Peptides against a protein of PDB entry 2YKT. Designs and how they scored, part 10

Target 1, 231 residues: chain A of PDB entry 2YKT
Amino acid sequence: SRSEEMHRLTENVYKTIMEQFNPSLRNFIAMGKNYEKALAGVTYAAKGYFDALVKMGELASESQGSKELGDVLFQMAEVHRQIQNQLEEMLKSFHNELLTQLEQKVELDSRYLSAALKKYQTEQRSKGDALDKCQAELKKLRKKSQGSKNPQKYSDKELQYIDAISNKQGELENYVSDGYKTALTEERRRFCFLVEKQCAVAKNSAAYHSKGKELLAQKLPLWQQACADPS

## One batch from the design tools (peptide; aimed at target 1 Y112 R188 R189 R190)

Design b1_p18_1 (made by RFdiffusion4)
Pose (drawn by RFdiffusion4):
Structure b1_p18_1 (pose): chain A 225 residues (1-144, 151-231), chain P 18 residues (1-18)
Amino acid sequence: SRSEEMHRLTENVYKTIMEQFNPSLRNFIAMGKNYEKALAGVTYAAKGYFDALVKMGELASESQGSKELGDVLFQMAEVHRQIQNQLEEMLKSFHNELLTQLEQKVELDSRYLSAALKKYQTEQRSKGDALDKCQAELKKLRKKPQKYSDKELQYIDAISNKQGELENYVSDGYKTALTEERRRFCFLVEKQCAVAKNSAAYHSKGKELLAQKLPLWQQACADPS
Amino acid sequence: ALEEESEAYTEALEEAAE
């Protein structure tokens, strides 16, 4: 009987994956694509900014008394080129290693989940029907206490076997369904961890490049007196 | 552990596609 409760829980897990998880994953993929489109806009504009800044650096390089300021502006643009390309690295860890792999999995999963739930429902129903029939045949013999005919005992053995088979099937089906759910969340967490490692490398690169150059830049227009 | 669960999931999809 708890078996029937478990049977409904299992159907519910497959339904939750197909109707909640995968659609939300489709939405997450769409947000990720918008995010990358936006990140591309920023990388482009950062280019225009830094070229405008190099132009100022060229002007200071050609003047009397401000040449070193020209060097400071060149170095600012250079630091940004080095930071940016550590960002473009985190960006491709986003496209090839997260968005593409998620889209690939979710594409095949619709057919896989519809087929797995269906196979499970058919197998569980077939085992239930065979058990009910064996029990009906036994009830017929028994109707027309510590005594059992040869045939009654054979039915009792068969019912015991099929009941054990049905309960194991439902028990294993539930464990499998929870595992299908966990695997999908685990894959999502892993893809996010990978992008996160590249975000850490990007932010670490920025901290050190600036920690190196920033004091010299702050000194360039200090009072020499 | 995450990698193992993800590989097992990918393998189930590959087998189902066959």
Fold by OpenDDE base, seed 2:
Structure b1_p18_1 (fold): chain B 231 residues (1-231), chain A 18 residues (1-18)
Amino acid sequence: as target 1 above (231 residues)
Amino acid sequence: ALEEESEAYTEALEEAAE
């Protein structure tokens, strides 16, 4: 029946969230943590590299013929330090605004969805059983009426059962329909949450890239000219 | 719309956790 089909669809939505979406989201979070760790590693390695560059700048500053290049090398190191600081800020945001929040939500969601599905199933079954019972009673009544010498005795009761069946059928259909809409809404909310948090990450990433681009664009021409102007 | 649905999701989970 239409109601049964819609019921199956409703259950499938919940199952898809619990068995496909949430596990995939957990994996997404795990991959995010790996990415964060790798970037943190980059930050650490970069520190060593640019500290070494500073050392080269110090040597240049102590030289007789390359003093001005010392300042250039210091500037290079400083700019990259600033870029790296921006990366660290982005990573903090990535962790706090995306990963942590997603992790918290996905953990809570398992219990929530299980309860929601169970509640739906229980009520759906209850309504279905009530309908079935009423249908069975009508069938019994009709059998009695057919065997009776006075069928009119059962006419009013038959009408009552017919009305009750109609009402219960309608209630069941409406309940299942609403349940399906609710399930789809739940699914959509989860995707919306993910998109929203990813947007925050994108904004922070844009800020990081912008800062780096600006700093390098400002200084690079000066650095490129440094060797052309011997002291 | 996205923010609203996201907030609704958050609220629903918080309510269920209580």
Scores: peptide ipSAE 0.314, ipTM 0.871, DockQ to the pose 0.892
OpenDDE base, seeds 1, 3, 4, 5: peptide ipSAE 0.297, 0.174, 0.309, 0.300; ipTM 0.864, 0.780, 0.869, 0.866

Design b1_p18_1_s1 (made by RFdiffusion4, then SolubleMPNN; from b1_p18_1, 10 letters changed)
Fold by OpenDDE base, seed 4:
Structure b1_p18_1_s1 (fold): chain B 231 residues (1-231), chain A 18 residues (1-18)
Amino acid sequence: as target 1 above (231 residues)
Amino acid sequence: MLKELTEEYLKQLEEASK
């Protein structure tokens, strides 16, 4: 029946969220943590590299003919420090605003969805059972009427069951229809939540890249000229 | 609209967790 089909569709939406979306989201969080760790590793490794660059700058500063290049090398290291500070800020936001929040919400969502599905199923079954009962009673009544010498005796009861069936059928269809719409809305909200959180990440990432570009664009021409100038 | 949907969803989760 139409009602049964729509019921199956509704359940499938919930199942898709619970069995596909949420596990995938957990994996997404795990991959995010790995990404965070790697970026933290980059920060650490970069520190070592630019500390070594500073050492080269110190040597230049101690030289007779390359003193000004020492300052250039120090500036390069300083700009890097500023860029890395911006990266660290981005990483903090990435952790606190995306990963932590998603992790908390996905755990809560599992319980929520389970309860929501159970509630829907219980009510759907209740309405379905009530309908089936009325249909069964009508069938019994009709059989009794056919075997009776006075079928007219059962006419009023038959009408009552027909009306009850009609009303219960309509109620069930409406309930299942609304249930399906609700389920689709729940699915959409979860994707929207993910998109919103990812937008925040994108914004923070843009800020990091912008700051780096700005700093390097300002200094790079000066650094490039340093070796062209006579010592 | 996106923010509104997100906030509504979060509210529902919080209520369900009580």
Scores: peptide ipSAE 0.206, ipTM 0.805, DockQ to the pose 0.828
OpenDDE base, seeds 1, 2, 3, 5: peptide ipSAE 0.014, 0.016, 0.000, 0.015; ipTM 0.418, 0.425, 0.350, 0.419

Design b1_p18_1_s2 (made by RFdiffusion4, then SolubleMPNN; from b1_p18_1, 12 letters changed)
Fold by OpenDDE base, seed 1:
Structure b1_p18_1_s2 (fold): chain B 231 residues (1-231), chain A 18 residues (1-18)
Amino acid sequence: as target 1 above (231 residues)
Amino acid sequence: ELKKLTEEYEQELAKAAA
């Protein structure tokens, strides 16, 4: 029946969230944590590299003929420091605004969805059982009427059962339809939450890249001329 | 609309977890 098919669709939406979406989201969070760790590792490794560059700048500053190049090397290291600071800010946001929040959501969601599905199933069965009972009673009544010498005695009751069946059928169909819409909304909310959090990450990433581009664009022409302009 | 739906979900989730 139409109601049975829609019921199956509704249950499948909940099952898809619980069995496919949530596990995939957990994996996404895990991959995000790995990515965060790798970026932190890059920051640490970069610090070592540019600290070594500063040491080269110190040597230039101590020289008799290359003092000005020492300042250039220091500037290069300083620009890097500023870029890395911006990266660290992005990583903090990535952790606090995306990973932590998604982790909290996914841990609570299993219980919520289980309860929601159970509530739907219980009410759906209740309405279905009531309909089945009414249909069974009508069938019994019709059998009695066929065996009776006075079938007209049962005509009013038959009409009442027919009306009751129609009403209960309509109620069941409406309930299942609303249930399906609710399930789809639950699924959409989860995807929307993910999209919104990822948008925040994208904004922070854009800020990081813009800052780096700005700083390097400002200084690079000066650095490129440093060797051409002897002191 | 999407923001509202997200907020509602968060509230419902919090209630269910309590």
Scores: peptide ipSAE 0.044, ipTM 0.636, DockQ to the pose 0.794
OpenDDE base, seeds 2, 3, 4, 5: peptide ipSAE 0.029, 0.041, 0.027, 0.025; ipTM 0.594, 0.653, 0.592, 0.599

Design b1_p18_1_s3 (made by RFdiffusion4, then SolubleMPNN; from b1_p18_1, 11 letters changed)
Fold by OpenDDE base, seed 2:
Structure b1_p18_1_s3 (fold): chain B 231 residues (1-231), chain A 18 residues (1-18)
Amino acid sequence: as target 1 above (231 residues)
Amino acid sequence: ELKKLTQEYEQSLEEAAK
């Protein structure tokens, strides 16, 4: 029936969220944490590299003929420091605005969805059972009427059951329909949340890349000329 | 239980929206 099909669809939405979406989201979070760790590793390794570059700059500054190159090397290290600061800000955002929040949501969601589905199922069954009962009673009444010498005795009661069945059928259909809409809304909300949080991270990532581009674009020409134009 | 969970969920959404 229409109501049965809609009911199956509703249950499938909840099932999809719980069995497909949420596990996938957990995996996404896990992969994000791995990515974060790797980037943190890059940060640390980069520090060592550019600290060593500073040492080279110090040596240049102590030389008789390469003093100006010391300044260049120091500038390179400084630009790196600034870029790295932006990366760290991006990582903080990545952690706090995306991963942490998603993790909190996914953990809470399992219980929430389970309860929501259970509530829906219970109410759906209750309405279905009530409908079935009325239908069964009408059937019994009709059997009695057919065997009766006075069928008119049951006419009013028959009409009452017919009305009740109609009302309960409509109520069930509406309930299941609303349930389906609600389930779809729940699913959409979760995707929207993911998209929104990812957008926030993307903005911060863009800031990191922009800062790096700006700093390097400004300084690189100067650095490239340093050896060509000795003072 | 669902009421409580709903409240917790909605609260978390509000916090995330700030």
Scores: peptide ipSAE 0.027, ipTM 0.635, DockQ to the pose 0.084
OpenDDE base, seeds 1, 3, 4, 5: peptide ipSAE 0.023, 0.024, 0.026, 0.025; ipTM 0.599, 0.593, 0.613, 0.604; seed 5 fails the geometry check

Design b1_p18_1_s4 (made by RFdiffusion4, then SolubleMPNN; from b1_p18_1, 11 letters changed)
Fold by OpenDDE base, seed 4:
Structure b1_p18_1_s4 (fold): chain B 231 residues (1-231), chain A 18 residues (1-18)
Amino acid sequence: as target 1 above (231 residues)
Amino acid sequence: SLKELTQEYLKELEESAL
Protein backbone atom coordinates (compact mmCIF):
# COMPACT_ATOMS: atom_id res chain seq x y z
CA SER B 1 0.00 0.00 0.00
CA ARG B 2 0.98 3.66 -0.29
CA SER B 3 1.26 3.92 3.49
CA GLU B 4 3.47 0.87 3.70
CA GLU B 5 5.78 2.23 1.04
CA MET B 6 5.99 5.59 2.75
CA HIS B 7 6.68 3.81 6.03
CA ARG B 8 9.59 1.94 4.48
CA LEU B 9 10.97 5.17 3.05
CA THR B 10 10.76 6.81 6.46
CA GLU B 11 12.59 3.99 8.16
CA ASN B 12 15.23 4.05 5.44
CA VAL B 13 15.94 7.73 6.07
CA TYR B 14 16.55 7.07 9.76
CA LYS B 15 18.64 4.03 8.96
CA THR B 16 20.70 6.01 6.45
CA ILE B 17 21.47 8.65 9.06
CA MET B 18 22.32 6.09 11.71
CA GLU B 19 24.23 3.64 9.57
CA GLN B 20 25.83 5.89 6.95
CA PHE B 21 25.86 9.54 7.97
CA ASN B 22 26.83 9.20 11.63
CA PRO B 23 29.63 6.68 11.06
CA SER B 24 30.93 8.84 8.22
CA LEU B 25 30.80 11.86 10.50
CA ARG B 26 32.79 9.99 13.14
CA ASN B 27 35.36 9.22 10.50
CA PHE B 28 35.38 12.87 9.45
CA ILE B 29 36.10 13.87 13.04
CA ALA B 30 38.90 11.33 13.27
CA MET B 31 40.45 12.64 10.07
CA GLY B 32 40.10 16.15 11.43
CA LYS B 33 42.01 15.17 14.55
CA ASN B 34 44.74 13.69 12.40
CA TYR B 35 44.90 16.88 10.37
CA GLU B 36 45.10 18.95 13.54
CA LYS B 37 47.94 16.81 14.82
CA ALA B 38 49.82 17.16 11.57
CA LEU B 39 49.44 20.94 11.62
CA ALA B 40 50.67 21.03 15.19
CA GLY B 41 53.62 19.01 14.03
CA VAL B 42 54.27 21.53 11.27
CA THR B 43 54.26 24.31 13.83
CA TYR B 44 56.79 22.50 15.96
CA ALA B 45 59.05 21.67 13.04
CA ALA B 46 58.84 25.23 11.76
CA LYS B 47 59.95 26.54 15.13
CA GLY B 48 63.10 24.49 14.90
CA TYR B 49 63.80 25.72 11.39
CA PHE B 50 63.35 29.38 12.22
CA ASP B 51 65.27 29.09 15.46
CA ALA B 52 68.12 27.87 13.33
CA LEU B 53 67.57 30.87 11.06
CA VAL B 54 67.88 33.15 14.08
CA LYS B 55 71.22 31.58 14.82
CA MET B 56 72.35 32.44 11.32
CA GLY B 57 71.16 35.97 11.95
CA GLU B 58 73.26 36.13 15.09
CA LEU B 59 76.32 35.12 13.12
CA ALA B 60 75.61 37.78 10.52
CA SER B 61 75.26 40.40 13.23
CA GLU B 62 78.69 39.47 14.52
CA SER B 63 80.29 39.71 11.08
CA GLN B 64 82.16 42.73 9.76
CA GLY B 65 80.56 42.86 6.35
CA SER B 66 77.07 41.39 6.84
CA LYS B 67 75.78 43.03 10.01
CA GLU B 68 72.65 44.47 8.43
CA LEU B 69 71.70 41.07 7.07
CA GLY B 70 71.44 39.88 10.65
CA ASP B 71 68.49 42.18 11.18
CA VAL B 72 66.88 40.90 8.01
CA LEU B 73 67.16 37.32 9.18
CA PHE B 74 65.71 38.25 12.56
CA GLN B 75 62.79 39.95 10.86
CA MET B 76 62.16 36.86 8.79
CA ALA B 77 62.00 34.76 11.92
CA GLU B 78 59.75 37.27 13.67
CA VAL B 79 57.28 37.38 10.80
CA HIS B 80 57.19 33.62 10.86
CA ARG B 81 56.45 33.69 14.57
CA GLN B 82 53.51 35.97 13.97
CA ILE B 83 52.19 33.74 11.21
CA GLN B 84 52.51 30.70 13.44
CA ASN B 85 50.64 32.45 16.21
CA GLN B 86 47.82 33.02 13.79
CA LEU B 87 47.91 29.37 12.80
CA GLU B 88 47.69 28.32 16.43
CA GLU B 89 44.63 30.48 16.88
CA MET B 90 43.06 28.89 13.85
CA LEU B 91 43.85 25.43 15.21
CA LYS B 92 42.27 26.23 18.54
CA SER B 93 39.14 27.31 16.76
CA PHE B 94 39.25 24.24 14.56
CA HIS B 95 39.42 22.04 17.63
CA ASN B 96 36.89 23.84 19.79
CA GLU B 97 34.36 24.98 17.23
CA LEU B 98 34.36 22.00 14.90
CA LEU B 99 35.88 18.82 16.25
CA THR B 100 34.73 18.97 19.86
CA GLN B 101 31.25 20.08 18.97
CA LEU B 102 30.81 17.49 16.25
CA GLU B 103 32.09 14.76 18.54
CA GLN B 104 29.64 15.68 21.26
CA LYS B 105 26.73 15.96 18.88
CA VAL B 106 27.31 12.72 17.01
CA GLU B 107 27.21 10.74 20.24
CA LEU B 108 24.04 12.44 21.39
CA ASP B 109 22.52 12.01 17.97
CA SER B 110 22.95 8.26 17.95
CA ARG B 111 20.79 7.93 21.03
CA TYR B 112 18.34 10.52 19.85
CA LEU B 113 17.78 8.92 16.46
CA SER B 114 17.39 5.47 17.94
CA ALA B 115 14.71 6.73 20.27
CA ALA B 116 13.01 8.75 17.55
CA LEU B 117 12.88 5.81 15.17
CA LYS B 118 11.59 3.51 17.89
CA LYS B 119 8.88 5.98 18.82
CA TYR B 120 7.83 6.33 15.20
CA GLN B 121 7.79 2.57 14.67
CA THR B 122 5.76 1.97 17.81
CA GLU B 123 3.13 4.51 16.91
CA GLN B 124 2.99 3.43 13.28
CA ARG B 125 2.52 -0.19 14.34
CA SER B 126 -0.14 0.76 16.83
CA LYS B 127 -2.13 2.60 14.19
CA GLY B 128 -1.61 -0.18 11.69
CA ASP B 129 -2.72 -2.87 14.12
CA ALA B 130 -5.82 -0.92 15.00
CA LEU B 131 -6.68 -0.60 11.34
CA ASP B 132 -6.08 -4.29 10.70
CA LYS B 133 -8.28 -5.22 13.61
CA CYS B 134 -11.16 -3.16 12.30
CA GLN B 135 -10.74 -4.65 8.85
CA ALA B 136 -10.73 -8.15 10.27
CA GLU B 137 -13.83 -7.50 12.31
CA LEU B 138 -15.63 -6.09 9.29
CA LYS B 139 -14.72 -9.19 7.33
CA LYS B 140 -16.07 -11.41 10.11
CA LEU B 141 -19.23 -9.38 10.30
CA ARG B 142 -19.81 -9.65 6.57
CA LYS B 143 -19.30 -13.39 6.70
CA LYS B 144 -21.80 -13.64 9.53
CA SER B 145 -24.28 -11.48 7.66
CA GLN B 146 -24.07 -13.65 4.55
CA GLY B 147 -24.94 -16.69 6.61
CA SER B 148 -27.77 -15.01 8.47
CA LYS B 149 -31.48 -15.19 7.79
CA ASN B 150 -31.70 -11.49 8.60
CA PRO B 151 -28.75 -9.60 7.05
CA GLN B 152 -30.32 -6.23 7.86
CA LYS B 153 -29.55 -6.83 11.51
CA TYR B 154 -25.85 -6.20 10.83
CA SER B 155 -26.13 -3.17 8.54
CA ASP B 156 -25.56 -0.55 11.25
CA LYS B 157 -22.51 -2.32 12.58
CA GLU B 158 -21.11 -2.68 9.10
CA LEU B 159 -21.44 1.04 8.54
CA GLN B 160 -19.69 1.74 11.83
CA TYR B 161 -16.74 -0.45 10.89
CA ILE B 162 -16.49 1.14 7.45
CA ASP B 163 -16.35 4.58 9.02
CA ALA B 164 -13.81 3.45 11.58
CA ILE B 165 -11.62 1.92 8.87
CA SER B 166 -11.78 5.09 6.80
CA ASN B 167 -10.80 7.25 9.75
CA LYS B 168 -8.00 4.97 10.89
CA GLN B 169 -6.64 4.68 7.37
CA GLY B 170 -6.57 8.44 7.02
CA GLU B 171 -4.83 8.82 10.36
CA LEU B 172 -2.22 6.25 9.44
CA GLU B 173 -1.54 7.85 6.07
CA ASN B 174 -1.18 11.29 7.62
CA TYR B 175 1.06 9.99 10.38
CA VAL B 176 3.36 8.20 7.97
CA SER B 177 3.46 11.17 5.61
CA ASP B 178 4.37 13.53 8.42
CA GLY B 179 6.90 11.03 9.66
CA TYR B 180 8.61 11.00 6.29
CA LYS B 181 8.76 14.79 6.12
CA THR B 182 10.17 14.87 9.63
CA ALA B 183 12.81 12.31 8.79
CA LEU B 184 13.92 14.24 5.70
CA THR B 185 14.09 17.41 7.76
CA GLU B 186 16.24 15.65 10.34
CA GLU B 187 18.64 14.55 7.65
CA ARG B 188 18.82 18.01 6.13
CA ARG B 189 19.50 19.66 9.48
CA ARG B 190 22.48 17.41 10.06
CA PHE B 191 24.01 18.29 6.72
CA CYS B 192 23.29 21.95 7.36
CA PHE B 193 25.00 21.72 10.72
CA LEU B 194 28.08 20.24 9.12
CA VAL B 195 28.13 22.90 6.41
CA GLU B 196 27.79 25.68 8.95
CA LYS B 197 30.61 24.38 11.10
CA GLN B 198 32.81 23.93 8.07
CA CYS B 199 32.07 27.51 7.03
CA ALA B 200 33.38 28.69 10.38
CA VAL B 201 36.56 26.75 9.79
CA ALA B 202 36.86 28.24 6.32
CA LYS B 203 36.55 31.77 7.71
CA ASN B 204 39.25 31.13 10.27
CA SER B 205 41.47 29.61 7.64
CA ALA B 206 40.95 32.62 5.40
CA ALA B 207 41.96 34.92 8.24
CA TYR B 208 45.14 32.93 8.77
CA HIS B 209 46.06 33.06 5.10
CA SER B 210 45.23 36.75 4.85
CA LYS B 211 47.38 37.66 7.82
CA GLY B 212 50.29 35.67 6.48
CA LYS B 213 50.00 37.28 3.07
CA GLU B 214 49.82 40.73 4.60
CA LEU B 215 52.89 40.31 6.77
CA LEU B 216 54.99 38.80 4.03
CA ALA B 217 53.89 41.35 1.44
CA GLN B 218 54.96 44.13 3.77
CA LYS B 219 58.43 42.79 4.47
CA LEU B 220 59.46 40.83 1.42
CA PRO B 221 60.47 43.86 -0.69
CA LEU B 222 62.79 45.00 2.09
CA TRP B 223 64.38 41.61 2.40
CA GLN B 224 64.87 41.32 -1.35
CA GLN B 225 66.81 44.57 -1.46
CA ALA B 226 69.07 43.77 1.48
CA CYS B 227 71.74 42.05 -0.60
CA ALA B 228 71.73 44.76 -3.26
CA ASP B 229 72.65 47.49 -0.79
CA PRO B 230 76.36 48.10 -0.30
CA SER B 231 77.68 47.15 3.10
CA SER A 1 18.10 30.25 7.43
CA LEU A 2 20.94 27.79 7.78
CA LYS A 3 21.79 29.28 11.14
CA GLU A 4 18.26 28.89 12.40
CA LEU A 5 18.09 25.29 11.26
CA THR A 6 21.37 24.60 12.99
CA GLN A 7 20.18 26.12 16.24
CA GLU A 8 16.93 24.20 16.10
CA TYR A 9 18.80 20.98 15.52
CA LEU A 10 21.11 21.66 18.46
CA LYS A 11 18.19 22.42 20.71
CA GLU A 12 16.42 19.23 19.77
CA LEU A 13 19.51 17.19 20.50
CA GLU A 14 19.93 18.79 23.90
CA GLU A 15 16.32 18.19 24.80
CA SER A 16 16.54 14.56 23.78
CA ALA A 17 19.64 14.01 25.87
CA LEU A 18 17.84 15.14 29.04
Scores: peptide ipSAE 0.026, ipTM 0.579, DockQ to the pose 0.817
OpenDDE base, seeds 1, 2, 3, 5: peptide ipSAE 0.018, 0.022, 0.000, 0.023; ipTM 0.470, 0.543, 0.346, 0.479

Design b1_p18_2 (made by RFdiffusion4)
Pose (drawn by RFdiffusion4):
Structure b1_p18_2 (pose): chain A 225 residues (1-144, 151-231), chain P 18 residues (1-18)
Amino acid sequence: SRSEEMHRLTENVYKTIMEQFNPSLRNFIAMGKNYEKALAGVTYAAKGYFDALVKMGELASESQGSKELGDVLFQMAEVHRQIQNQLEEMLKSFHNELLTQLEQKVELDSRYLSAALKKYQTEQRSKGDALDKCQAELKKLRKKPQKYSDKELQYIDAISNKQGELENYVSDGYKTALTEERRRFCFLVEKQCAVAKNSAAYHSKGKELLAQKLPLWQQACADPS
Amino acid sequence: SEAFEDYIEEEGSKWNEP
């Protein structure tokens, strides 16, 4: 009887994956694509900014008394080119290693989940029907206490076997369904961890490049007196 | 923490497998 409760829980897990998780995953993919489109806009504009900044650096390089300021502006643009490309690296860890792999999985999952739930429902119903029938045949013999005919005993053995088979099938089906759910959340967490490692490398690169160059830049227009 | 990351990777790789 708790078996029937478990049977409904299992159907509910497959329904939750197909109707809640995968659609939300489709939405997540769409937001990721928008995010990348936006990140591309920033990388591009950062280019225009830094070229405009190099142009100022060229002007200071050609003047009397401000040449070193020209060098400072060149170095600022250079630091940004090095930071940016550590960002482009985190960016491709986003496209090839997260968005593409998620889209590939979710594409195949529709058919896989519809087929797995269906196979489970058919197998569970077939075992339930066979058990009910064996029990009906036994009830017929028994109707027309510590005594049992040969045939009654054979039915009792068969009912015991089929009941054990049905309960194991429902028990294993539930464990499998929870595992299908966990695998999908684990893959999502793994893909996010990978992008996160590249975000750490990007931010670490920025801290050190700036920690190196920033004091010299702050010194360039200090009072020499 | 590392053992947990390994676990997540191992379990997550089995997506679309019986």
Fold by OpenDDE base, seed 2:
Structure b1_p18_2 (fold): chain B 231 residues (1-231), chain A 18 residues (1-18)
Amino acid sequence: as target 1 above (231 residues)
Amino acid sequence: SEAFEDYIEEEGSKWNEP
């Protein structure tokens, strides 16, 4: 029946969220934590590299013929420090605004979805059982009427059961239809939340890349000229 | 996923525009 099909679709939406979406989201969070760790590792390794660059700048500053190149090397190291600071800000946002919030949501969601599905199933079954009962009573009444010498005695009761069955069928169909819409809304809300949090990450990443581009674009022409203009 | 590969094939060029 249409109601049975819609019921199966509704249960499948909840099943998809619990068995596919939530495990995949947990994996996404885990991969995000790995990515964060790797970027933190980059920051640490970069510090060592640019500290060594500063040392080269110190040696240039102590030289008789390359003193101005010392300032260039210091500027290169300083620009890198500013870029790394922007990366650290992005990582803070990545952790606090994406990973932590997704982790909190996914941990709470298992219980919520289980309760929501159970509530739906219980009410759906209750309405179904009530319909089946009315159908069974109508069948009993018809059998009793066929065996009676006065079948007209049961006509009003038969009409009442027919009306009750029609009403209960309509209520069941509406409930299952609304249940399906609710389930789809629950699924959509979860995807929307992920998209919104990823938009925040994208915005912070754009700021990081923009700042790096700006700083390098400003200084790179000066650094490129430094060897052409001996003092 | 195949869906993502299809998306890159159809739309990926837009991300490489300067």
Scores: peptide ipSAE 0.007, ipTM 0.439, DockQ to the pose 0.030
OpenDDE base, seeds 1, 3, 4, 5: peptide ipSAE 0.006, 0.006, 0.007, 0.006; ipTM 0.433, 0.420, 0.447, 0.429; seed 4 fails the geometry check

Design b1_p18_2_s1 (made by RFdiffusion4, then SolubleMPNN; from b1_p18_2, 10 letters changed)
Fold by OpenDDE base, seed 5:
Structure b1_p18_2_s1 (fold): chain B 231 residues (1-231), chain A 18 residues (1-18)
Amino acid sequence: as target 1 above (231 residues)
Amino acid sequence: DEALRKEIKELGSKVLED
């Protein structure tokens, strides 16, 4: 029936969120944490590398014939520091605005969805059972009327059951329809939240990349000519 | 079930919090 099909669709939406979306989201969060850890590792390793570069710059500055190259090496390290600051800002957003918030929601969501689905199923079954009962009573009444010497005695009662069945059918259909709309809204809300948080991360990532490009574009020509310039 | 309704409302509020 139409109501049974719609009921199945409604349950499938909830099941898809619980069995597909939420596990996938947990995996997404885990992969995000791994990525964050790797970037933190890069940050640490880069610090050591550029500190060593600064040391080379110090040696150049102490030399008699390479003093200006010391400044170049210091500038290279400084540009890296500025780029790193932008990366750290991006990572803070990545952690706080995406990963943490998603983690908090996904852990709560399984309990919420289970309860919501259970409520829907209980009410749907209640309405369905009430409908089935009325249909069964009508069938019993018709059998009784067929065996009666006075079938007209049951005519008014038959009409009452027919009306009750019609009303209960309508109520069930409306309830299941509303349930389906609600379930779809719940699903959409979760995807929208993910998209919105990812947009925030993307904005900060863009700032990081833009700043890095700007700084390097400004300085690289100067560095490339440093060895050609006299002391 | 009033208890279930209350639970859903409370959990829903937490899930919807920014």
Scores: peptide ipSAE 0.028, ipTM 0.631, DockQ to the pose 0.068
OpenDDE base, seeds 1, 2, 3, 4: peptide ipSAE 0.014, 0.027, 0.026, 0.022; ipTM 0.445, 0.616, 0.650, 0.590; seed 1 fails the geometry check

Design b1_p18_2_s2 (made by RFdiffusion4, then SolubleMPNN; from b1_p18_2, 11 letters changed)
Fold by OpenDDE base, seed 4:
Structure b1_p18_2_s2 (fold): chain B 231 residues (1-231), chain A 18 residues (1-18)
Amino acid sequence: as target 1 above (231 residues)
Amino acid sequence: AEAELQRIRELGAKVLED
């Protein structure tokens, strides 16, 4: 029946969220944490590299013929520090606005979806059983009427069952239809949430890259001329 | 009376088949 098919579709949506989407989202969060850790590692390693560059700048500043190159090396390290600060800000946002929020949502969602599906199934079954009962009673009544010497005695009761079946069928169809729409909305909401959070990450990432580009574009011409300028 | 019973039976059959 149409209602049975729609019921199966509804259950499949919930199952897809619980068995496919949520596990995949947990994996996504895990990969995000790994990515965050790697970027933090880059930040740490870069600090060591540019600290060593500062040391080279100090040596240049102490030299007789390369003092001005010391300032260039210090500027390079300072620009790196500013870019690193922007990266740290991006990472903080990545952690707090994406990973933490997704983790909180996915943990709460497992219990929520199980309860929602169970509630839907219970109500759907209740309505279905009530319909089946009325159909069975009508069938019994018809058999009794066919075997009776006075079939007209059962006509009013037969009409009552027919009306009850029609009403219960309509209620079941509406309930299942609404259930399916609700399930699809729940699925869409989860994807939208992911997209929105990823957009925030993209904006922060763009800001990081823009700041780095700006700082380097401003200073790089000066640094490139440093060795050509007479002492 | 018999015709009405037949109509009821037919209506009931349709409702049960859907």
Scores: peptide ipSAE 0.035, ipTM 0.575, DockQ to the pose 0.011
OpenDDE base, seeds 1, 2, 3, 5: peptide ipSAE 0.016, 0.020, 0.019, 0.020; ipTM 0.463, 0.517, 0.484, 0.451; seed 1 fails the geometry check

Design b1_p18_2_s3 (made by RFdiffusion4, then SolubleMPNN; from b1_p18_2, 9 letters changed)
Fold by OpenDDE base, seed 5:
Structure b1_p18_2_s3 (fold): chain B 231 residues (1-231), chain A 18 residues (1-18)
Amino acid sequence: as target 1 above (231 residues)
Amino acid sequence: MEALLQEIKELGSKVLEP
């Protein structure tokens, strides 16, 4: 029946979220944590590299013939520090606004969706059972009427059951239809949330890249000229 | 069940708030 088909569709939406989406989201979060760790490692390694560059700048500053190149090397290290600060800000946002929130959400969703599905199933079954009962009673009534000397006695009651069946069928169909719409809305909401959080990550990433580009574009001409124009 | 669902919804909403 139409109601049975729609019921199956509704259950499948909930099952897909619980058994496919949520586990995949947990994996996504885990991969995000790995990525965060790697980027933190890059930041740490970069610090060592540019600290060593500063040391080279110190040596240049102590020299008689390369003093101005010391300042250039210090500037290179400083620009890198500023770029790394921007990266760290991006990473904090990535952690706090994406990973943490997704982790909290996915943990809550398992219980929520299980309860929501159970509620839907219970009510759907209740309405279905009530319909089946009315259909069974109508069938019993018709059998009694056929065996009776006065079938007309049961005519009004038969009409009442027919009307009740029609009403209960309509109620069941409406309930299942609304349930399906609700389930689809729940699914869409989760994907939309993921998209929105990824947009925030993209904005923060853009800020990081822009800052680095600006700083390097400003200083690079000066650095490139440093050896050709000794002071 | 209704109370539980409401509680979870409320908690979920808090987590999703900016």
Scores: peptide ipSAE 0.017, ipTM 0.555, DockQ to the pose 0.051
OpenDDE base, seeds 1, 2, 3, 4: peptide ipSAE 0.016, 0.008, 0.005, 0.000; ipTM 0.588, 0.478, 0.283, 0.362

Design b1_p18_2_s4 (made by RFdiffusion4, then SolubleMPNN; from b1_p18_2, 12 letters changed)
Fold by OpenDDE base, seed 4:
Structure b1_p18_2_s4 (fold): chain B 231 residues (1-231), chain A 18 residues (1-18)
Amino acid sequence: as target 1 above (231 residues)
Amino acid sequence: KEKELEEIKKLGSKVLTP
């Protein structure tokens, strides 16, 4: 029946979220944590590199003929520090706004979806069983009427069962239809949440890249000319 | 850039109507 097919579709949506989406989201979070760790590793390694560059700047400042190049090297390290600060802000946002929130949500959603599916199944079965019972009683009544010397005696009861079946069928169809719409909405909401969180990450990443580009664009011409223009 | 992100966010925020 149409209601049975739609019921199966509804269950499949919940199962897809629980068995495909949630595990995939957990994997996504794990990959995000790995990415965060790698970026933190880059920042740490970069600090060592630019600290070593500062040491070269100190040596230049102590020289007789290269003092001005010491200032250039210090400026390079300072620009790096500013870019690094922006990256750290981006990483904090990535952790707090994406990873932590997704992790909390996926654990909550697993329990929530299981309960929601069970509730739907219980109510659907209850309505289905009530319908089946009425149909069975009508069938029994019709058999009894066919064997009776006075079939007209059962006509009012037959009408009552027909009306009850019609009403219960309509209620079941509406319930299953609403259940399917609800399930699809639940699925869409989870994808929307992921997209929204990724938009926040993208915004923060864009800010990091913009700041770095700006700082380097301002200083790079000066640094490039430092060796061409003797003091 | 901000306008593009807002457009994507808006698209992603569409909900199914019952």
Scores: peptide ipSAE 0.031, ipTM 0.557, DockQ to the pose 0.193
OpenDDE base, seeds 1, 2, 3, 5: peptide ipSAE 0.000, 0.017, 0.000, 0.005; ipTM 0.364, 0.575, 0.272, 0.388

